Peptides against a protein of PDB entry 5Z08. Designs and how they scored, part 237

Target 1, 168 residues: chain A of PDB entry 5Z08
Amino acid sequence: RQKDEWAKKTSSLMKQLDWFIGEHLGAMLAAEELGGPVVGELMEIDPDDLSAGFNAHGKLKKATSQPDLDRRQRRIDDIWGPQDEQGQAHKRKRGADEALAASAEMRDLIEQLMNKLVEAGGDNSATYVEIPRESAAARFLVRSKVAMFHPNDARRLRLVDFGRDLDD
Target 2, 222 residues: chain B of PDB entry 5Z08
Amino acid sequence: GLPRLIDAIEEASKIPAKRRQTPIKPTIEKLTTHLYTHGASPDSLLRLADLLTLRNHLDQASLAAITRNLYPSSTVSDEVVLRFIGALGHGQLKPTLALQALFLRWLVMVYHLLENPGVLGQVYGVLFDLLDTAAIRPQLCHLLALVTRRKHVRPFRIQAILTLSRQTGGDPNLTGLLRVFKNYYPEIIVGDATKGRASAFKHPDPQWRQHLDEIQQRRSEA

## One batch from the design tools (peptide; made by RFdiffusion4, then SolubleMPNN)

Design b2_p23_5_s1 (from b2_p23_5, 11 letters changed)
Fold by OpenDDE base, seed 1:
Structure b2_p23_5_s1 (fold): chain B 168 residues (1-168), chain C 222 residues (1-222), chain A 23 residues (1-23)
Amino acid sequence: as target 1 above (168 residues)
Amino acid sequence: as target 2 above (222 residues)
Amino acid sequence: LDELAPTLRKLIEEIEENIRKAL
């Protein structure tokens, strides 16, 4: 009975987390991945702004025609086709796609971190997830004090156990 | 005048709040009003620095209010600077981390009024070793951004910031400090952590700056 | 960060607590 109530409560909280990631974090994470502001420096990022790309100072690039050679930057520049209505629609769609991709990456990372916490059965050494890259998602979790990197291996990430880390 | 207000607060600071015969708040308000209007002389700044940094019975709100109104009417001595630097870090005898952040913010805002800006460069190591303290890191990085010279940009410090940047998930203030380091050593690969936005280290309080400029101008006309 | 991080922490802490209680 109590286990089922906790499972239901966990499911409800996961839905809230999924909503929070999708509605609030996705666009900001995508902006950070695109070289924009770090999550939390600019709270209101329109997905449409993601398509405009960011300068080296994390400000919205004005439509300057110079093709930057970086693949992700090329991808932004390929979105900056001519300012016709079709170009704007493609731009909006791509900004939305990047926000969705960032949301999915954050969700998957949190799920892996939670699964490792369950599998570890209380062994904190077994709670690490191997991450393929340092993503905006991983960085945000660490800045939020939700996760921490392994002290010797930045490819290993774990959840902060707020219950145990006080007793250790 | 200001010295008499400081005298009264110094005496009150020796006594626990519950044992004071008179509330100190009215005297603190008079002090902060005076500081806002006239600023503090070098001698008054030193006395106020001692009140702010030494363990006493003043409440945190009063200490914060004094710090927020700590306008220098002239220059800031090395002794005043060293009082604030000595108050940084962990310890039961040290001010709260919140108050330490206000001190660092103050040092940033008055940096151009230091009698010897080099004094901060002499204590650079002490400041740098506090970067792990999250509560003061934003203001500490800003201060270090002002203080950093080529002599301070050492390989071990570059590596320390890079390591701490990874451990903190690319703190924008650390990234900002790394950009300052890169100005001296362009070969510094500010890695994937720099795909994040670096802090621009903007002035913490433009209104405070303007009011400071007004106080400083009145002294030059006198 | 000051608004987002506390919300995320609260959600994750509560989930972790529920996971620990369900085990």
Scores: peptide ipSAE 0.167, ipTM 0.354, DockQ to the pose 0.253
Fold by OpenDDE base, seed 3:
Formats: structure tokens, C-alpha cells, sequence
Structure b2_p23_5_s1 (fold): chain B 168 residues (1-168), chain C 222 residues (1-222), chain A 23 residues (1-23)
């Protein structure tokens, strides 16, 4: 009974987290990865706005078109490439794809961090996830005080244990 | 004029070298001579940035020759900068790391001509995340040294560069970048173990600078 | 950040609390 209620509550919270990541965070994380504003400096980035990209001041520019560049170059060219109608459609699609990818990266990172917390059984040394790169997702978690880098290794990230910091 | 030379190269870039009716090398030489003499307008720079950054059938020697002669006659737009930034990193559609190093060197040499230097500050994260790529690290550290402001010197980036510095055995360019960070956060310990002279990030090509200045002066007199 | 970070923290804290209660 309690395990089933826990599983339901955890599932509900994970759905809320997934919604929060997908609806609010994904576009902003994508924007940060694209060289846009740091997540939280610009609120309510429409995925369609990601296609328009960000000017040198971190503000949205209108979307310009060229299709075949690699995802990050597509990101930059979707931010800054030439504005034809076909290009705008490709940019909107790319912006949506980038928001989706950023959402997935954040979700996967949080899942790995939570799994390591569960597996560690209270050993703080075992709670670290190895991150292949410093992503917008990882940066946001650290800025949000949700995660911390290992003091000696920036490739290792862990969740902040909120339960212990309240008793000190 | 320059636009017609670019047109001819754009058309040739669509065709594999073995299927071209005429050798492109003479047209590349005319282009590079024109660029050396007159520089490139903003419009020409954008077209050339596309030729340099997009996958096409131009040979690496031609792309390198164009990049080495890519003198702006005026300013460098955000769009041009972002074409080059977008070309960075690993990927099958991206230029070679050798060409990417030339692009980063070019951005360093034209940094003072950017219409908006803040554009590089926006993509700071993208640039910073490429520091693990050894082939472009020297020029990347130099560019980051120019671009870095207090807002970019975050605790996670300090830790990341310290970690990477340890992993690379104290790369002089990373040590140079850490010194730039130390200007904003004096408490940063640039480890003594890097007895190597931190890169002073000197101008990569003084002759190129002088020639750029000559091209830029002609614009101010016109 | 002022709105997003608290929401994310709250969600993660609640998940962590539930994880701790289930262990």
C-alpha cells in the first residue's frame, strides 16, 4: 500500500517535472545552448522564437533559413541564417527539435542524478554522475541549487541533498 | 568585381572537382588577390562565410587561402560571426578542425571590427564547451580571453577550466585563460605547476594586422 | 530564474523526499 502510494506520487511528480521541463524549461535550455540568454533571463521563450534565434544582446532575432548545417550550426544558422519562408519553416522545426532535445537532455540528466542518489544508499561519494559535457541542463541545475559539481572535478555532478542541509 | 568572382566560385563549389569543366584555382587566386587588395564588403563577407562554413566541393587549400585573405573592408556583422561559430565542433557536416582553427584565428584578428562584440559573449557557452577539442584550443582560448567578462566567469566554468588544465598537464592557453578569469576573481589559484609561460595571447599575425589596418584606412579616406 | 528555480527545486525536493521515504 505505502509503496504503491509512493509510486503513484513519484509518478505524478515525474509527470509534473516532465511537463515543467517540456513546456517551460526546454525552450530556454535550447536558447542557452544556442547562445541565447541564460535560462531564466528570458522567460516564456516560444519554441517558434528559438527558430528566430538571438541577437548579440541575447534578444530574439527573426529566423533565417539555410537547411543542411549540423544541429549546433543549424542552431546558430536557425538563429542567424537568411530569412526565406522555407528557411523559417525549417527554423521553426529546428527550434522545436532543439527544444525537444534540450528537454530530453535535462530529463535524462535528472533521471541519472536521481538514480545515482538511490543507488548510493547515503554514500555522498557515490552520488556523482559523470557528465560528458557542460550542458545548459547541467548549468541550470547548478544555478538552481539543485545540483553541485564535484569540488575537484567539473565532469562529476550530484543532486543537492535537501534533507541534510535543513538540520545544519 | 568581387561579386562575380564569388558567383563563379559558388557555382564551382556545387560541382565535384573531377567534373568541373574549368580549373577553379585561377578564380580562387583572383579572389584572394582581390581580397588582399581591397578587402571584402559585409555582403561579400557573408557569401564567403557561407562558402567557408557550408559543406561544398571546394578543396581545403582553397578554403584556407580564402580564410587567410578574408580582410574585412568595413565591419563584421553578427551573421558572419555566427556562421563561423556554427561551423565549430565535431560533425560530419562541419569544416575540418584545421579550418575551424583558422576561423577562430580570423575572429581574433577581426574582433575589433565586429559590429557587435557582444555576439561572442552570447555564444560564450558554446565556445567554452569546445575547450576539450585540442586542435582548436589555442585559438579558442585566445578568443575567449578577448570575450570574457565578469558575467562569464562563473564558479562552474572556473572549476571546468581548472579540471581541464589538470587533465591537459597545464596547457599554456588554459593557464592564460585562467589568468583572464583571475582578473575578475583574484582568489583563483592558477596552479604553480604550470611553470610554463601562460600564453600572452599576442596578435597571431602582425603582418595580417598591418595589412588589415591599411585596408581599413582606405575606407576612412573614401 | 526566480520563478523557475523554486519550482524545479520544489519538485526535486518532493521527489527526493518520496525517494527517502520509500528507502
Amino acid sequence: as target 1 above (168 residues)
Amino acid sequence: as target 2 above (222 residues)
Amino acid sequence: LDELAPTLRKLIEEIEENIRKAL
Scores: peptide ipSAE 0.168, ipTM 0.331, DockQ to the pose 0.200
Fold by OpenDDE base, seed 5:
Structure b2_p23_5_s1 (fold): chain B 168 residues (1-168), chain C 222 residues (1-222), chain A 23 residues (1-23)
Amino acid sequence: as target 1 above (168 residues)
Amino acid sequence: as target 2 above (222 residues)
Amino acid sequence: LDELAPTLRKLIEEIEENIRKAL
């Protein structure tokens, strides 16, 4: 009974987290990945603005024609398809797709971090998730003081255990 | 003139707002208007630096307004610079971190007017040790990017930035500062954790720059 | 960040607490 109540509460909180990620974080995370502002510097990023991409300075690019060859720049340039009506629709779709992808990455990362916390059974050394890359999601979790990197290995990320800091 | 306005504000700054016989806001507005039109002489700039950096009874909005209009009409002395540097960090006698960020931004914008740019290099350690203070980090990294020379790029500082970069989840300002360090030591392995975006440290306020240039030009014609 | 991070932390802390209580 008590275990089931905690499971239900956890499920409810996960739904709230999923909503928060989808509605508030996804577009900002995508913007950071696309070379936009860091999450929290610009609080309201329309997915449509993601389609416009970001300049080297993290401001919304106006359609400047220079194909700078950097892969991030190519993703930006690919998002910056021609300004035709069809190009705008493709841009909006692409911005939405990037926001969805960023939301999914954040959600998956949090889930992995939570699963490792459960599996570790209190062993802090076993709570680390291996991350394939330093994503906007991973960086945001660390900035938020929700997660921390392993001191010697930036490919290993763990949740901050907020419960232990109360018993010490 | 400007000295009389500063005198009035200095006297008012000694008195709690509730005990002032006259509102200070009109005098602050006159000061900021004068500063916007004519800039501050070196002597006035020093007096204003003391008003901004020393604990007094001026409100934060007034201090911010003065700082935003703190156009030097001439050069910026070492003494003025050191007042602002001495005001940085934590403590009950220090200005708010928001005001400190404005001071650092100001130092960035007037860096080319320093009588001795080397003064900031002498206090490099003091500036560097404040990088953990998130509220001032963006402007601090920008200032350090201007100030950094080969002599400042030491192994312990490289490691400190790398560590702090990991702890902050790859703050783009720290990554920007590491890029400046890498210009002096190309072999600096900016670890995978620093594959994040770097700040380009652009001029913080192009309009402020243009207006400063106009004030400086009037001085050269006089 | 100042608005988002506290919300995220609170949600994660509550989830972690519920996970610990369910174990």
Scores: peptide ipSAE 0.167, ipTM 0.348, DockQ to the pose 0.260
Fold by OpenDDE base, seed 2:
Parts: structure tokens; sequence; C-alpha cells
Structure b2_p23_5_s1 (fold): chain B 168 residues (1-168), chain C 222 residues (1-222), chain A 23 residues (1-23)
């Protein structure tokens, strides 16, 4: 009985989380991954002096395609590059695809973090997920105080145990 | 001479310590003494870089001792630099993070002897992407502070450092790197995210610098 | 952040509490 109630409650909460990620976080996470504003924070940088695809207000600037831009900056230019009519439809589609990808990355990361929490059986040392990169998703979880990095290895991420950290 | 010492260490590095006929420590001590007295030629530096960066049977203490005595008698080639850069990061075939920190410290201390300082600028992205690795971050930020040019200061990198600085509680090395970025973009606000003291990136070993200068001076007189 | 982070945190905390109760 309690296990079934737990499973139903967890499933309901995961659906709410999926909705929250898809509706509210996905586009902002994608913007951060693309060198836009940090999720929930404005850049403390004057955008006019930056060759960025985003201004300080999160508004698109005309991306100057420089050939020597790294792969990330090229992606910004590709997604947020010049607004020709064909470019707008491709831009909307690419923006939607990047928001979906960011939502999927956040969801997968949360799922891995929760799975490790279950597998660890109360051993805090076993709760770490190995992440391939510091993503916007990982960063948002840490800023939100939902997750924390291993003190010696920022490729290891775990959920904050809200129950134990209050008693210690 | 130095080449014969390197030959002996290379052969010993292929064999597990328990199967060596002769102790390696006396040969390492002879090598480090020679390096301290005369420095390493470009050719010897390359061979030593391979010994330090490639997986072999040398112990960590020996590798650290060689790295601490790795005085260039001349210039440092791009190939030597790239061996050390290629050894950075996580992986079973890579050197320990402690040894990687020594390599980064070495690159900082010999930066003025690079044949082409631009080589580090070409691998700037590789170095920058390692800032999340806490064990090497202090030396990595120092190296990046030396290497950073206007072309490297991009919005996404500014944001990445700001984000990482907030996540680390204002690591003074990241704050120091942001100050270097601020030299190119004065509008960067370091204040609210970085209530912390910035690192000044002082020379990591003044005695090592002085001894390097003595070795370099002997070459100019010969 | 002030609106998003609390909502995410609340959802994760509730899930973690349920996980702990099921263990």
Amino acid sequence: as target 1 above (168 residues)
Amino acid sequence: as target 2 above (222 residues)
Amino acid sequence: LDELAPTLRKLIEEIEENIRKAL
C-alpha cells in the first residue's frame, strides 16, 4: 500500500516537473547554453560592447559571423543569425529544437540524480552522477540549491539531501 | 650525459617496479641533479614530456621530482607544450590531477620561454573547458590569465566564469581571471557575484624563477 | 530565479521525501 501510494505520488510529481521544465525552463536553459542570459539572472555586462547574440535584456543582437568563433558562438550565430524570411522560420524551428533538447537534458539529469539517490540506499558517497559537462541544466540545479557538485570533482553532481542537511 | 640518463629511465619505465633489476631512484636522482645544474635541451624536454605524460610504470614521486626540476636550458617547443596540454583532464590514460597541476604550474613558470606563446591561445578552449576541474583550477586560471587576449574574451566565456564563480562561492582564481577579462571589457561587473578577494597571480615559485634565470644566463654566455 | 528555483526545489524536495519514505 505505502509503496503504491509512493509510486503514484512520485509519478504525479514527475509529470508536474516535466511540465514545469517544458513550459518554464527549456527555452531559458537553451538560451543560457547558447551564451544568452543566465537562467533567472540578467548578465551584469553591457551588451552593446559584447559581440553576443543576446543583449543584457535577453534580446537578440545581430550576430556578426566571425569565422574564428568557436563552435558555441557559431551555434549562437546559426540559431540567432540574420533574420531573413527563411531565416525566421529556421530560427523558430531551431529555437524550438534547442528548447526541447535543453528540456530533455534537464529531465534526464534529474532522473539520473533521483535514480542514484534510490540506488545509494542512504550512502551519500554513492549518490553522485557523473556528468560529461557542466550544462545549463546542471548549473541551474546548483544555483537553485537542488544539487551540489562534489567538492573535488565538478563532474560529479548529487541531489541535496534536504532531510539530512537540516539535522547536521 | 642527460640522453643516457633518459634512455635508462625510458627502459625502466616499461617495466613494473617489482620486476626491475636495478632501483630507479638513483637514476632519477642523477637526472634531477643534472636538470638542476644544466637544464634540459629542447630534445631532452620532448623526451621528458613523453615520460611525464604517457602512461608508464614510473612512480608519482619520480614524475613529480622530474617535473619540479624541468628547467629548460633553451626554449620550449610547441610540441612539448602540446604534450602537457594533451595530458590534462579526466581519463584512465591521463596523469593524475596532482601531476597535471604541476604541469600547469610549469607552463606558467616557463611561459616567457615558449617558442610560440600563440600555441596556448590556439588551445584556449581546451584549457577554458577544464575550469570546472577544482584540482587544477588555481594553476589553470593563472595560465589563462597569461594567455588571454581580446579574441578569447567572448560573451559566453564571461557568462561561464560568472556562473562558475557563483557556484564556487567566488573562487578567488576565477575572480582573478574575470579581472583579466575586465581589462578588455571594462563594463564587466565583478562586484555582486564576486564579493571575494581576487588572486593576483603571483609567480608560483620565486626560487625556481631565479634558478631558471641562472641556467638561461649560462646559455647566453656560451 | 526567485520564482523558478523555489518551485523546482519544492518539487524535488517532495520527490526526495517520497523516495526516503519508500526506502
Scores: peptide ipSAE 0.170, ipTM 0.330, DockQ to the pose 0.182

Design b2_p23_5_s2 (from b2_p23_5, 11 letters changed)
Fold by OpenDDE base, seed 3:
Structure b2_p23_5_s2 (fold): chain B 168 residues (1-168), chain C 222 residues (1-222), chain A 23 residues (1-23)
Amino acid sequence: as target 1 above (168 residues)
Amino acid sequence: as target 2 above (222 residues)
Amino acid sequence: LEELAPVLRQLIEEIEQNRRKAL
């Protein structure tokens, strides 16, 4: 009975997470992936700084001045710039598709991280998920202090164990 | 000024009470007096939100006193709101449920000063799932009553609040929230178990409101 | 970051807590 209540609550919370990711986070993640503002940081971040990624400590890597600023700025302008209604519809659709993709990536990553944490049974070495890339999703989780990179391998991400009783 | 008082409290918050060379109470009293007289700027609100929400060595009475005098002199940023939202729920790193109830009460009282009231709508799910926490439920229901829009009134939430209402014997705050839901979906049967007195979600502190209005008026004249 | 991160942390924390309790 109590397990069923917790399972139901988990399901409810998962639906809320899905909603939160899909309705709010996905668009911002997509914007970050496209060189837009960092999720949750004010738009004052130079798109160049976004491309630099985060170190294992969640610090922005210094943007190496790669000249592809113009293409990303054009993409940002192409995403956020006032284009004609048809361009806005295509942008909205592309933005929606990218937001959906980013939402799915974030959701999958969170699920993997959570599953690995449960499977590890307290072994921190077994809690790491291998990530194919430093995605906006991964970066956001690290910046959010939800996840941590492996100290020696930025391709390994683990969930912060929020449920460790501080008494352990 | 207020920044110097916050600096002193921030430094004192790093040190256990038994190891402090100087009593913090006089500084807290100066802070609360200043807040009562002048309110807190957005920058000061953020710093105070950190002091209130982050685990530190400040005593609960001091934290409560700061929260009770946390009059915004201006607007309340999303950042400040989210510090308080992030402090909600169960966890050893989180503030006490009593302090969380004060935060929720504060959010209710300053809701009209939020730079973006939509920020609470974005975290609606987080807030809604805390309804099972009896200690914060009254203030949480009040906040949700302010925040709720049609988009939030989903079948699963309707069912969840109905179930919780039955489990709590018809908590008047849950009944009040169900009435808010019913405004969007008239077909919601607030069942016979909810024959209880629904909360009207009146302003929790009219005197605090009046004093806030006086502080806010001084800003409009400046 | 400060706007959504606490919310996400809280949601994940609550999910984890409930998942652990459901096991």
Scores: peptide ipSAE 0.318, ipTM 0.425, DockQ to the pose 0.288; fails the geometry check
Fold by OpenDDE base, seed 1:
Structure b2_p23_5_s2 (fold): chain B 168 residues (1-168), chain C 222 residues (1-222), chain A 23 residues (1-23)
Amino acid sequence: as target 1 above (168 residues)
Amino acid sequence: as target 2 above (222 residues)
Amino acid sequence: LEELAPVLRQLIEEIEQNRRKAL
């Protein structure tokens, strides 16, 4: 009985987490990956705005036609194609795809972190997940004090054990 | 006048709040009102710096209120600066980290009034070594952004910021400081570890700046 | 960050607590 209630509550909370990641974090994470603002500096990013790209100051670029775009900016422009109606539809789709990809990356990372914490059985050395890259997701978790990097290896990330009193 | 108010607060600061015969709050309010209207002279500023930085029985709200109204009417001496720098870091005898953040914010806001801006450059190492202290990091990075010169940008400090930036998940303030370093060493790659936006280190309080300018202008007309 | 981080921490903390209790 009690285990089933906890399992149901866990499932409900996981759905809330999935919603929170998908509806709020995904676009912001994608924006950070694209060289936009750090997650939490711009709270409302429309996935459609992701298509517009960001200037060196993390402000939304208006689609200005100026050709001397740095290599990362060229990738954004290559994404942007001509300003025709078909180009706008492709832009919107790409912004949505990047937000979805960022959401999936965050979700997978959180799941791996939680699973490793459970599997470790209290051994802190076994709680680390190997990350292939320092993603916006990983950075956000660390800034949020949800995760910590290994002190000597930035490729290793662990979940903060909220159940341990910091005094132990 | 201001000296008499400081005298009364100094005497009250020696006594625990529960043992004071008179409430100190009205005197603090008079002090903060005076500071807001007239600012603090160099002598008064030093005495107030001692009250703010030395361990005493003043409550945190009073100390914060004094700090928020600490308008210099003139210049800020090296001695005043060093009092605030000496109060930074961890320790039972040091002010709270919240108050230390207010001190750093104050130093940022009065930086242009320092008699010798170079004094902060002399204590650069002390300031830099506190970057791991999350509670003061935003204001500390802003102050370091103002203070940093080519002589301070060393390989070990570049590496320390990069390491701390990774450990903090790319704190925008650290990225902002690293951009300042890049102005002296263009070869510094600000991006692989921190694709994030750097802090622009905007003035912490535009209204406070405007009011400070008004106080300073009144002195030039007298 | 100040608005998002507490929400995420709370969700993860509650999930971990419930997962531990479900084992």
Scores: peptide ipSAE 0.326, ipTM 0.435, DockQ to the pose 0.226
Fold by OpenDDE base, seed 2:
Structure b2_p23_5_s2 (fold): chain B 168 residues (1-168), chain C 222 residues (1-222), chain A 23 residues (1-23)
Amino acid sequence: as target 1 above (168 residues)
Amino acid sequence: as target 2 above (222 residues)
Amino acid sequence: LEELAPVLRQLIEEIEQNRRKAL
């Protein structure tokens, strides 16, 4: 009975997380991936705003990896392409698709991090998830103090164990 | 007239009760009677708001009596609203939480008479951050329910209400406010903690409303 | 960040706490 109540509560909280990611974080994560503002600098990014492109004050942070730059630049060029009516509809759809993709990436990453923490059984070395890239999602989790990079390997990310008393 | 009564009370408010030459109670009774009969003009409301919100030597019963009879004869200015909002929260210079609850109740009851309802939207954060204060939460939730617009319904505020609702065992007023938020974001899961009765945010005092309407009608006929 | 990070932390913390209690 009590375990079932905790399981139901977990399910309810997961739905809240999914909602929070889908309705709020996804568009902001997509914006950061597209060279827009860092997540949390602009709190109201409509997926439609992703299609309109970022104004000149969106500091294009130099992505450190060349391949990611080319993909970002292509995405920017595709988002900033000609302003015909068909182009606007395609841009809106693309902005929505990028927000959905970013939401899915964030959700999957969080789930992997949580699962690894449970599977590790207290072994801190086993809690790391290997990430394919330093995504906006990964950076946001680290900035949020939800996750930490491995000290020697930026491809390894772990969830912060909130259940450990800070006294250790 | 009302201004002379306010003058006398302002002067008396500067002096401790034990050092007053004359009892203030008869003057307070005259003031409350006048307010009940005629209401307060915008200028009188501002002066009374200062008496109610600023630290002085008036007793709590007198302050409460003035607040309960604070019928606007016309509109309520932004300045008057801001005096009451500025009086909210914790601090040695702030009014008692009981008096703050009366101020919030008053703002709810006169909301339709605000010159600019948007002023409350500008101070939304200040109001929202006080939701943890149990003594004022019922009236605060009611006021927020009136003030809330889409721009105020942010993820952090949704989560803050959900958290506080859990911590309070599902306060009906918080559940009521969350239902207002859900009007803007239908996907808000009002979880199991909210299986409680949500407050319907009914008018706090129907008799006070009726009497206010009578005072307001007399002004429109003059 | 200041508005979003606390929300995310709290959600994840509560999820983890409930997951641990459900085990």
Scores: peptide ipSAE 0.329, ipTM 0.431, DockQ to the pose 0.251
Fold by OpenDDE base, seed 5:
Structure b2_p23_5_s2 (fold): chain B 168 residues (1-168), chain C 222 residues (1-222), chain A 23 residues (1-23)
Amino acid sequence: as target 1 above (168 residues)
Amino acid sequence: as target 2 above (222 residues)
Amino acid sequence: LEELAPVLRQLIEEIEQNRRKAL
């Protein structure tokens, strides 16, 4: 049935999206969350580079513990302990874990946005997802023109309806 | 000399590339080599600013090459600055947004050579109103970061940058500009939306800066 | 951004179109 073909195609496209997020976005999203470069400024982020942390300029931090870094940067520095060989292995693992977490957050956010758009049935007021924080994922979707914040509430995000014919 | 090269390029700029008797590329290469070696005088800068900002038949690669080699040998006049500012924004008669970004980058790199740095402060509103233009925003924010004074930091502009920051998903250049605003008004609550990374507005090209300093030094010794 | 954003938009658009057609 034509519906089954569309369902299969949807499943295939979702797998492509999952691959794209996991292989190409996850590390960059994690880097932005870790105070690194904004997604798309640095296209090739090695998870090992995540492990070194980022300075206030979003370059790889040399291991200088600046004590006055914000709580997130402190978490990064705590995450990215001393540069001994064990520390490097822990750093690599943690960089991979942060990339996986960022990929999962992006994937979940996209799914929520898509589901809300379908559920709203054309009611624009019902298309908004409440986000607990402005994440790198949320910011990237907005920069990509995939999503938009509510004009009056930065905690509300909606998917851009690409299916609205330009004729209305 | 440089004036004769500019004359030849000005005349060639009036004619479509397909109708030129001689290729312009060798003359552009001579011009850019001269600019790299000696820089441009104030008079030459004005003429080159007109070539860069006015609609003519020069190709984008040639215009970009001239802009990348536009080393001032002396100061930069208000008139030259205003030519580049007038070329900003949307319009069929305006340069491409890519070229406008190069102009803004140039203004950042030569800011310390302006005869009157206050001229940019006078056109602050024009610059600020272009922040919605994504293609020029990085360089525009950098220039505004240099130009901004307390008199420019108004409630409506604070609100405008906060709104635009949300709409852009926290563009780091806008966050960087907002940090400059906070230097004048520490009480500016940068909402959680702006906890993103801010641009540090570092010099765009250290090698270009060094070469400019060498050209400027030769002027002081002459 | 210029390389990634178009890919993401295209994927999401195609997914949405197919999801709507599958309902």
Scores: peptide ipSAE 0.327, ipTM 0.414, DockQ to the pose 0.263

